# Ledger of designs, part 71: peptides against a protein of PDB entry 6DSZ

Target 1, 361 residues: chain A of PDB entry 6DSZ
Amino acid sequence: NYVVTAQKPTAVNGCVTGHFTSAEDLNLLIAKNTRLEIYVVTAEGLRPVKEVGMYGKIAVMELFRPKGESKDLLFILTAKYNACILEYKQSGESIDIITRAHGNVQDRIGRPSETGIIGIIDPECRMIGLRLYDGLFKVIPLDRDNKELKAFNIRLEELHVIDVKFLYGCQAPTICFVYQDPQGRHVKTYEVSLREKEFNKGPWKQENVEAEASMVIAVPEPFGGAIIIGQESITYHNGDKYLAIAPPIIKQSTIVCHNRVDPNGSRYLLGDMEGRLFMLLLEKEEQMDGTVTLKDLRVELLGETSIAECLTYLDNGVVFVGSRLGDSQLVKLNVDSNEQGSYVVAMETFTNLGPIVDMCV

## One batch from the design tools (peptide; made by RFdiffusion4, then SolubleMPNN)

Design b1_p12_6_s1 (from b1_p12_6, 7 letters changed)
Fold by OpenDDE base, seed 4:
Structure b1_p12_6_s1 (fold): chain B 361 residues (1-361), chain A 12 residues (1-12)
Amino acid sequence: as target 1 above (361 residues)
Amino acid sequence: SLLEEALRSLAA
């Protein structure tokens, strides 16, 4: 009996940073197919805490903190539409991952979207939104006392959603999404009514964005609004302010992932298909009335890493580069560039052995 | 540069 030690997955398909183990701990959570790895970020590096096997490939992994929780909860959706909300509990040396809520969110009717599963959480933790099927937006209301994740669908007129996020600073949960129709790609917003289980008109829309607009970034207050990333352009819109840049450097390779550095959304990391790491900078303009507006957008090349599937800023200029195609990395952002003009230094590399070919023996 | 200022604030 060759115990084929089932080689653990090494390809990273998601990562998130937050306070999952405690209010004080900074955690890095890494999704590797069906496995969740939990680390504590320390001055000495990543300390492994626990690995968790999931009942399916992790498709969505998001941390969120409902009102009155001391630490973050973890939402996971699998590729088989199993949803759960997980809580970390530690009692002495005993570590438990508790399922606070679970459910299957699969629909009997619907075309699975070609762009895959999208899962998003309202910044005020009112609901989870899921784009699973074309023409449907699934809502999971977040209720503290409910162990069963109940969901309902709202019909979307827009059949080809490219990306979707919840906006910040909205009285009602509001989504912003890029969609494609025969006329091109567009950005639209909807308010989500939990009571009526329908969409209401959102605060703004932007028709005819760049043809290759692929990502939406919801920007926190004070800026609010969203950033739309394309192949050639990066645009900002919040209903009142519009700004677009077309830095030539981003045309060289498609931006495929992003991560917010600052809680206020002043800086983002961007990764492209060539493994280039960029910083997107939002310049503030303070108005005489104390309102903060966006003055300008800038994109700066930091350096080169492994091709990122996901990025997450940790602390002290340290970034985790989760790679599916290459080795994942822990990198340091330096203040000064090296002789090659790079601000990136690899601190640690995590070997990716590639897809576990289930050798059917 | 704005980048250097941004990076400096991360190292602090």
Scores: peptide ipSAE 0.513, ipTM 0.940, DockQ to the pose 0.860
Fold by OpenDDE base, seed 2:
Structure b1_p12_6_s1 (fold): chain B 361 residues (1-361), chain A 12 residues (1-12)
Amino acid sequence: as target 1 above (361 residues)
Amino acid sequence: SLLEEALRSLAA
């Protein structure tokens, strides 16, 4: 009897930070295939708290804080369309991960999207949105008393959605998405009516964005709007203001992940397919009326890391680089560059053993 | 630089 010690997956396919264990704790949550790892971020480093086995590969992992909750809840969607909302509870030394709500959100009819599963949460926690199938947007209303996650579909006219986010500062839940049609790639917004279960016209659109526009970043207030990242350009739009930059440095490799550094959306980390780490900076301009507008966008090269599947800014210039293709890292951002012009120093490396082929014998 | 100022604020 060869007890094949099932090696734990080491490839990271998602990471998020927030206050999951308590209102005060800063957590790092790491998705490794079917496993969720929960850490507390401390001055001494990452303290492991709990590992949780999921009933499938984690496809979506998002923290959110409904009104009246003291700490974040965790939404997970698996690749087999099992959805749950998890809560962390600790009583003394006993640690429990409680399922507040669950459901299967699979449709019997629909073509699974080639770009995979996208899951997003409204910043005001009114709903979860899912792009699972071409031409459908699935909505899960967030209700505190509902233990069963019920979803409905809204038809999307745009069949080839590339990326989608909920916008901030909208009276109604509003999505912003990049889509492709025969004329190119475009950005559009829709309001989501929970009552009528339909889309209404959104506040703005931008036709004919860059042909390789691949990511949407929803920008918090006071800026609002969205950043669209392409191969050659980074653009900002909020309905009233448009800005575009085309820094030559981003043409060398595709940006594949991002993470917000500041709650106000002034800074973002960007990672590309070559393991380059960038900072995207939003320069503010304060108007005479006290309104804050975006003055400029800047992209600065920080240094090189493992190829990020996901990035998470923690605290004190520390960044977690979750890698699927290489070793994950904790890196420090320094104020001063080294002799090579890098601001990045590796603090810790987490060995990736590669794809574990579960040979079920 | 703007970057150095940004990085300095993270280390604080």
Scores: peptide ipSAE 0.501, ipTM 0.938, DockQ to the pose 0.858
Fold by OpenDDE base, seed 3:
Structure b1_p12_6_s1 (fold): chain B 361 residues (1-361), chain A 12 residues (1-12)
Amino acid sequence: as target 1 above (361 residues)
Amino acid sequence: SLLEEALRSLAA
């Protein structure tokens, strides 16, 4: 009996940073198909803590901290619509990943969206939102005492949602999304009523955005609002302020992923299909009343990495580049550019042996 | 540059 030790998956399809193992530990969580790898970020590098097998390909992986929790919880949704909320527990040397809640959120009726599964969490941890099917927005209310994840659907008039996020600083949970109709792509907002299980009119909309607008970034306070990333433009809107830039450098390749660097949303990392790494900078202007408004947007080329499927800023200018097509990397952002004008230095490379096709025989 | 200032703040 040759136990073919099934090679562990190496292609990264998701990554997130937060405080999962403890309130003080900085963690990197990496999704590799059905495997979740948990690291502690240390001055010496990544320390492996635990590896977890999941019951299916990880499609969504998000950390969130409900009110009164000392550390982050992990939401996972699989490609087979199995949802769970995981908690890390350690007792001495014993490490357990506990399922706090689980459920299957598959619908019997609905067209699976062509752009795949989108899962988002309200910043105030009131609900999880899921775009699984065209014309439906699924809501999972977050309740601490409920071990069974229950969901309901709200009908979306907009059938072709491209991307969706929850906004920050909203009294009610509010989504912002890019959608396509026969007239082009647009941005709209809806408030989500948990009580009435319906959408209410959101605070703002922007009709006729760039035709290739593909990503929504929810911006934390004090700025609030959202960034919309297209092929040729990056736009900001918060209901009161609108700003658009069209830096020629982003037109060369499609931006495919992003990650927030600062808690206040002043800086983001952007990765494109050529492996270029950018920093998006939000320049602030302080008003006489003490309000902070967006003055300008800037995009700066940092350097080149592996083609990112996902990016996550760790600490001290270190970035994890999760790659599906190439080797994943730990990279350092330097203050000074090298002779080639790059601010990026590879610290560590993680060999990608290619996609493990789970041939279910 | 604005970028260098931004990067310097990350190394602190």
Scores: peptide ipSAE 0.497, ipTM 0.937, DockQ to the pose 0.863
Fold by OpenDDE base, seed 1:
Structure b1_p12_6_s1 (fold): chain B 361 residues (1-361), chain A 12 residues (1-12)
Amino acid sequence: as target 1 above (361 residues)
Amino acid sequence: SLLEEALRSLAA
């Protein structure tokens, strides 16, 4: 009996960094199709802790920390619309991944969006938002005692949402999204009322953004607001401040992923379709009243990596580059450039063996 | 440079 051990998936389709195993541990979580890999980040590298099989392809993977939790919880949504909230528990040498809540969030009606599944979590952990279908925004209220993930839909007038995030520093949960209509692409905000199960008018909008605006980054306080990334431009807006840059270097290849480096949103990593790694820098200006405003935006080329499907900053200038098309990497950001002008050094490479063909025998 | 200052702060 040849037990053909099914080859484990190697292509990375998501990664997240946080404190999942404990309050003190820094973790890297990697999604590889139906598999979740959990690592502890150490000075010596990545230490494997646990691998978990999921009942479907992981479409959304996000860490969040509800008020009064000592460590992060993990939200997962599969491509078949199975949602769960997971907790890590360790008792001595016994490691368990506990399902705190689960549910299926599939609708019987609706057109699946062409841009795929988007899942977002409110920074204050009031709700999860899902863009699954055109013209609908699904809300999962976050309640500690709820073992069954119940969702409701709010109608979106904007049928073609490109990307959506929750904003920081808002009294009510507030989404910011890029959408397309016959007149072009636009940015809009909505407040989400859990009580009334409806949208209220958001704090700001920006009509007629770049035609290829594709990503929204929610910026933490003290800056607040959002960054909109296009093919030719990067723009910042927070309702009061607007700033746009059009660095020629980003026009060479489409930016496809991003990750925040600093908790305060002063720095981001950007990856493009050629495997170029950039740093986006937010220069601050401190006002006499103690408020912090955005002075300038800069994009700097760090170097080249595998083509990133996802990026996550770990610690001490170490970045995980999750790749679907190539080998995933741990890379180090150096203070000084090499002879080629690169600040990136590959520390470890994880071989991608390509897609697992499920041969139904 | 702003980049070098940014990278230096990550190595600390």
Scores: peptide ipSAE 0.511, ipTM 0.940, DockQ to the pose 0.835

Design b1_p12_6_s2 (from b1_p12_6, 4 letters changed)
Fold by OpenDDE base, seed 4:
Structure b1_p12_6_s2 (fold): chain B 361 residues (1-361), chain A 12 residues (1-12)
Amino acid sequence: as target 1 above (361 residues)
Amino acid sequence: SLLEEALRELQE
């Protein structure tokens, strides 16, 4: 019996940064198929803390901090629709990952969406939203005392949702999504009523966005609203302000991932299919009444990395580039460009050995 | 540049 020590997966399919191990620790969490790797970010680099085997391929991995929690909790959804909320507990040298809640959120009916599983968490931690099937939006109410994740579906009239996020600064949980119909792609918002288990009209919509609009970024306060990323354009809308840019540089390759650099949403990292790393910058304008509005959007090329499946800003200009197709990297963003005009320096490279070929022998 | 300023702020 050759115990072929199954090679650990190396392809990264998700990453997130937050405070999972403690309130003070900055963590990098990396999803590699069924494996969750937990690191502490230190001045010396990534310190491994724990590896966790999941009960399936990780499809969604999001950190969130409910009111009254001192540190972040981790929501995981697998490709087989198993959901859990995980908590890190450490007692001396003993480290435990505790399942606070779990459930299976699979429906017996529905067409799995072509754009895959989308999982989002309301910024105020009122609910988790899941786009699993066409024409359905699943809601998991977040309750502290519930060990069993209960979900319900709300019918979506929009059958082809491309991407969806919860907006910030909304009195009720509000989703913003890009969808496609026979007339093109559009952006719409809905308020989610937990009480009535239905959608209410959202604050705004934008019909006929770019045909290849593919990603929604929810922008925190003070700006609020959302950024819509397409192939040729990047647009911002918050109900009151609309702004669009069409930088020629983004037309060269499709942007495939993004990550917020700072809590106020003034800066984002963007990665494209060629491994180019960009910074999206939101220029603020302070109004006479003290309100902050968006003045302009800018996209700047930082440099080249591995093709990112996911990006996460850590600290001090350090970015983790999670790659599925290539080697993952820790990169440093420098203030000054090199002779080639790049602001990116690779600090560490993590070899991707490629897909585990299940040789069914 | 706006980029250089943004990058500087990350190092602060």
Scores: peptide ipSAE 0.592, ipTM 0.957, DockQ to the pose 0.877
Fold by OpenDDE base, seed 3:
Structure b1_p12_6_s2 (fold): chain B 361 residues (1-361), chain A 12 residues (1-12)
Amino acid sequence: as target 1 above (361 residues)
Amino acid sequence: SLLEEALRELQE
């Protein structure tokens, strides 16, 4: 009996930071294929708490805190369309991961989108949105008493959605998405009616964005709106204000991931295909009426890391770089640059042994 | 610089 010690997956395909184990603990959650690793972030580094096996490759992993919850819940969607909401529960030394809700959200009809699975959560925790199939937006209403995740589809006229997010500060759940049509790429917004199970007209649109616009970042209040990241440009729009930058430095390699540093959305980390780490800075202007508006956007090169599949800011200038192609890293952002002009120092490296080919025999 | 200020704020 060769106990093939199934080599644990080491390639990271997702990471999130939040308060999953308690309201006070800062956690790093790492998705490695079918495995979820849970850490507590400490001054000494990452403390492993629990590892969980999932029934499929993790495609979406998002933390969210419904009203009245003391800590974050975890939404997971697998590549086989199994959805669950997980809760961490500790009783003394006993650690349990509780499934609060689950469901299969696969449709019998639909073309799976070429850009893969997108899962997003409304900032007010009213719903989960899923782009699984072309021309469909799936909605999972978030209800506390529902152990079975129910979903419905809303038809999208826009067949080729590139990326989608929920906006902040909206009375109704509002999505912002980049889509492609024969005329190019565009940004559009829709309000999502849970009651009517339809889209209503959103607050704004932007036609003819950059041809390679690939990512939407929803910006929290007070700025609101969204950032659109392309190959050559980064743009901001909130319905009232539009601003675009085209920093030459981003033309060298495609930005592939992002993470918000500040709760107010003033700073973001950006990672590109060459392993360059950037900070995107939103410069604020305070108006006489107390409103905060975006004055300028800046992109600054921090340094070089492993090629990020995902990024997450932890605390105290520490960033986790989740890599699929290379070693994952904990890196420190320093105030002063080194002799090479880098603000990045590797603190810890996690060896990537490559993808486990799940030979389903 | 704006970056150095931003990085300093992360460590406070």
Scores: peptide ipSAE 0.589, ipTM 0.957, DockQ to the pose 0.850
Fold by OpenDDE base, seed 1:
Parts: C-alpha cells; structure tokens; sequence
Structure b1_p12_6_s2 (fold): chain B 361 residues (1-361), chain A 12 residues (1-12)
C-alpha cells in the first residue's frame, strides 16, 4: 500500500501577519489553497506551530482584534462562501483552533463578480464587508456573543467594483471603492449604517481616476484617506488633500499586491508582475498646529523577488513574499544596496511544486 | 536618502 502522501499545496494565495497565537507572539499565517499554515516569527526564522485544513479554498484571510480581545482573531471566507471566525487556544502542548462563529454567506441570487471575492474588516471591528456579487455589498455585523455569522445585503448602485476598503478614523464605518462605469473608473465613499442597513453619503469622491486604477489602500491616521494604485499613477485622497504621482518605473509592470510596513501608514510594500519589490513612502509635513499632512509620495525600487501574490512585512526589515507562480521567499531589506543597487536579500526560499489540483476523481 | 532612512528605521 503506497500511501501516496498527497503533496501538500505549496502555492501561496494569501498571507497575513499579526498576533494570533498570543498577544506577544508575532505570527505569519499563510494560505495555500485549503491549507492554513501558522508560524511564529522568531529571530532565528519561522517556527511552524500548526497547520489547519479548511473545508474549501481560502478566498479571504484577515486578522482583526475586537475591543477587549487580548489577541487577534482570524476571519476566513472560502470560495464556497463559508465564513468563520477562528481563535487560537493553547493549553500546554495542546493546540486548538476554535471556531467562534461560522456561517454560509452565499446568496441565491446574484452575479458573482468577475474580480472575485473581496473581504474587508472595519478597523474598529464594527463589521465585515464582502463584495461577492455585482450590485451588492454584504455586511456581517461583528457581535461577540453571536456564534452564527448573520449577514445582510446593501444594494450598491455601482455594479462593477474593482476594489474596496474600509477607511480609518471614521465615526461610522466608511468604505472607499474604485468602480467602473461606461464613463471610466471612479472612486467613491459610503458610510455604512448598521441600524438602517443602508449606505449614506461618504465624505468624498473622485470621478474619472486613471482608467486602470485597480487597488485601494486605506491609510491609517494621522493621514487618513486612501491611496489608489493604477497602471501609470498612484494617487492619495483624504477629502481635503489630493496628490498624484506617475513614476515611470511602475508603468513597466502592473502592481498586483501591497502591504503596510508600519502602523502609521508611512510606508508600504508594492509588488508587480515582474517580481519587483517597491517601497511606497509617504512624506510627512508637520503643521504648526501639530497636524500631520501628506507632503509627497515616493516610490523606490528595493529589488527583485519571486512574483508576489501577497506580501507581508514581519519585523526588522524582513518580508514574506507569498508566491503562487514561483517560490515563496523570506527576504531581508538591507540599509545599504548591493553592487546591483538592490536592497533585497533572500534569506529563505520555499519551493513551489505547483498547484495541487484536487482532482476529485 | 528618504529610502535609506526608512530602511534604517526598520532595523531599529
């Protein structure tokens, strides 16, 4: 009996960093199709803690910390619309992944969006938002006592949402999204009323953005607002300030993923389709009243990596590059460039054997 | 440079 050990999936389709195992531990969580891998980030590297099999392909994986929680919880949505909130519990050597809440959020009626599933969490943990279907925004209220994830839909007039995020520093949960209509691509904001289950007018909008605007980054306070990434341009808007750059270097290849480096939103990693790694820098200007405003945006080439499906900054200039098409990498950002002008050094490479097509024969 | 300063801050 050759137990053909089914090859474990090696292609990475998502990664997140946070404090999942404890308040003190820094974790890297990696989604590989139906598999969740949990690591502790140490000075010596990645220490494997647990692997979890999921009942479906992981489509969304986000860490969040509700008020009064000592550590992060994990939201997962599968491609079959099974949602769960997971908690890590350890007692001695016994490790349990506890399902705090679960539900199926599939709608009977709706056109699945061509850009796939988008899942976002309000920074204040008031709700989860899901773009699953065109013309609908699904809301899952976050309630501590609710073991059943109940969702409702809000009608979205904008049928073709490209990307959506919750904004920071908003009194009410506020989404910012790029959408396409016959006139082009636009950015709009809506406040989400949990009480009335409707959208209210958001703080700002920007019509006629770049035709290939594809990603929204919500920027934390003190800056607030959002960054919009296109093919040719990167723009910032917070309702009061608009700034755009068009660095020629980003036109060479499409930016496909991003990750925030620091909590204050001053720095981001960007990965493109050629495996180039960039840093997006927000230059600060301190006003006389102590307010911080955005002075400028800069994009700097760090170096080359595997083509990133996802990026996550860990600590001490270490970045995990999750790759679907190539080998995933742990890379170090150096202060000084090498002879080729690269600031990137590969520390570890994780061989990608290709997608395990679960051929259900 | 701004980049070098940013990278230095990551090592602190």
Amino acid sequence: as target 1 above (361 residues)
Amino acid sequence: SLLEEALRELQE
Scores: peptide ipSAE 0.597, ipTM 0.958, DockQ to the pose 0.845
Fold by OpenDDE base, seed 2:
Structure b1_p12_6_s2 (fold): chain B 361 residues (1-361), chain A 12 residues (1-12)
Amino acid sequence: as target 1 above (361 residues)
Amino acid sequence: SLLEEALRELQE
């Protein structure tokens, strides 16, 4: 009986930060294939709290806080379309991860999208949106008392969705997405009607964006709108204002991940395929009427890290770099650059042992 | 720079 001690997966395929264990604790949650690792962020570093085995590869992991909840809940979707909402409960020293709701959201009919599973949550926690199949947008209404996650599909005319997010500050849940058609890539918005189970026309669209536009970032209020990231350009649109930059530095390697640094959406981290870490800055202009408008966009190189699969800002200039291809890192952003012009210092490195080849011996 | 200001604000 060779007890093959199954090595724990080390490759990171997702990470999120929020207040999952309590309202006061800052947590880092890391997805490593079928494993969820939960940490508390402390001044001394990452304190492990719990590891949880999932019933499949984690494909989506998002924290959200419904109205009236004191702490964040965790939405997980697996690659086999098992969805759950998890809650952390602690009673003295006893720690439990409670399933508040679950369901299987697989469709019998549909072409799985080539770009994989996308899962998003409305900022007002009205619904979860899922792009699982081409030409379909799946909606899971968020009802507090529903232990069974029920979903319905809305047909998308746009068959090739590249990325999708919910916008902030919308009366109705509104998605913004990049899609491709024979004419190129475009950005469109739709309002999602839960009542009618259909799309309504969204507030704006932008036809003929950059051919390699790959990511949508929803920007919080007061700016609102979205950032569209391409290979050569970064654009902002909120229905009233359009702004584009084409910094030569981003053309060198494809940006593959992003994370918001602060709640107001003034700063973002960007990671590219070469392991370069950037800060995207939104410069504000305050109008005489107290309205805040976007003045400019700026991209600045911070330094180099492991190739990020995911990024999350923690606190006090500390960033977790989740890597699938290399070692994950905890890095510090310094105010002053080093001799090489880098603002990044590695604080801790987490060895990636590579893919667990299940050698069925 | 705007970056240095942003980085300083993260340390506050």
Scores: peptide ipSAE 0.584, ipTM 0.956, DockQ to the pose 0.873

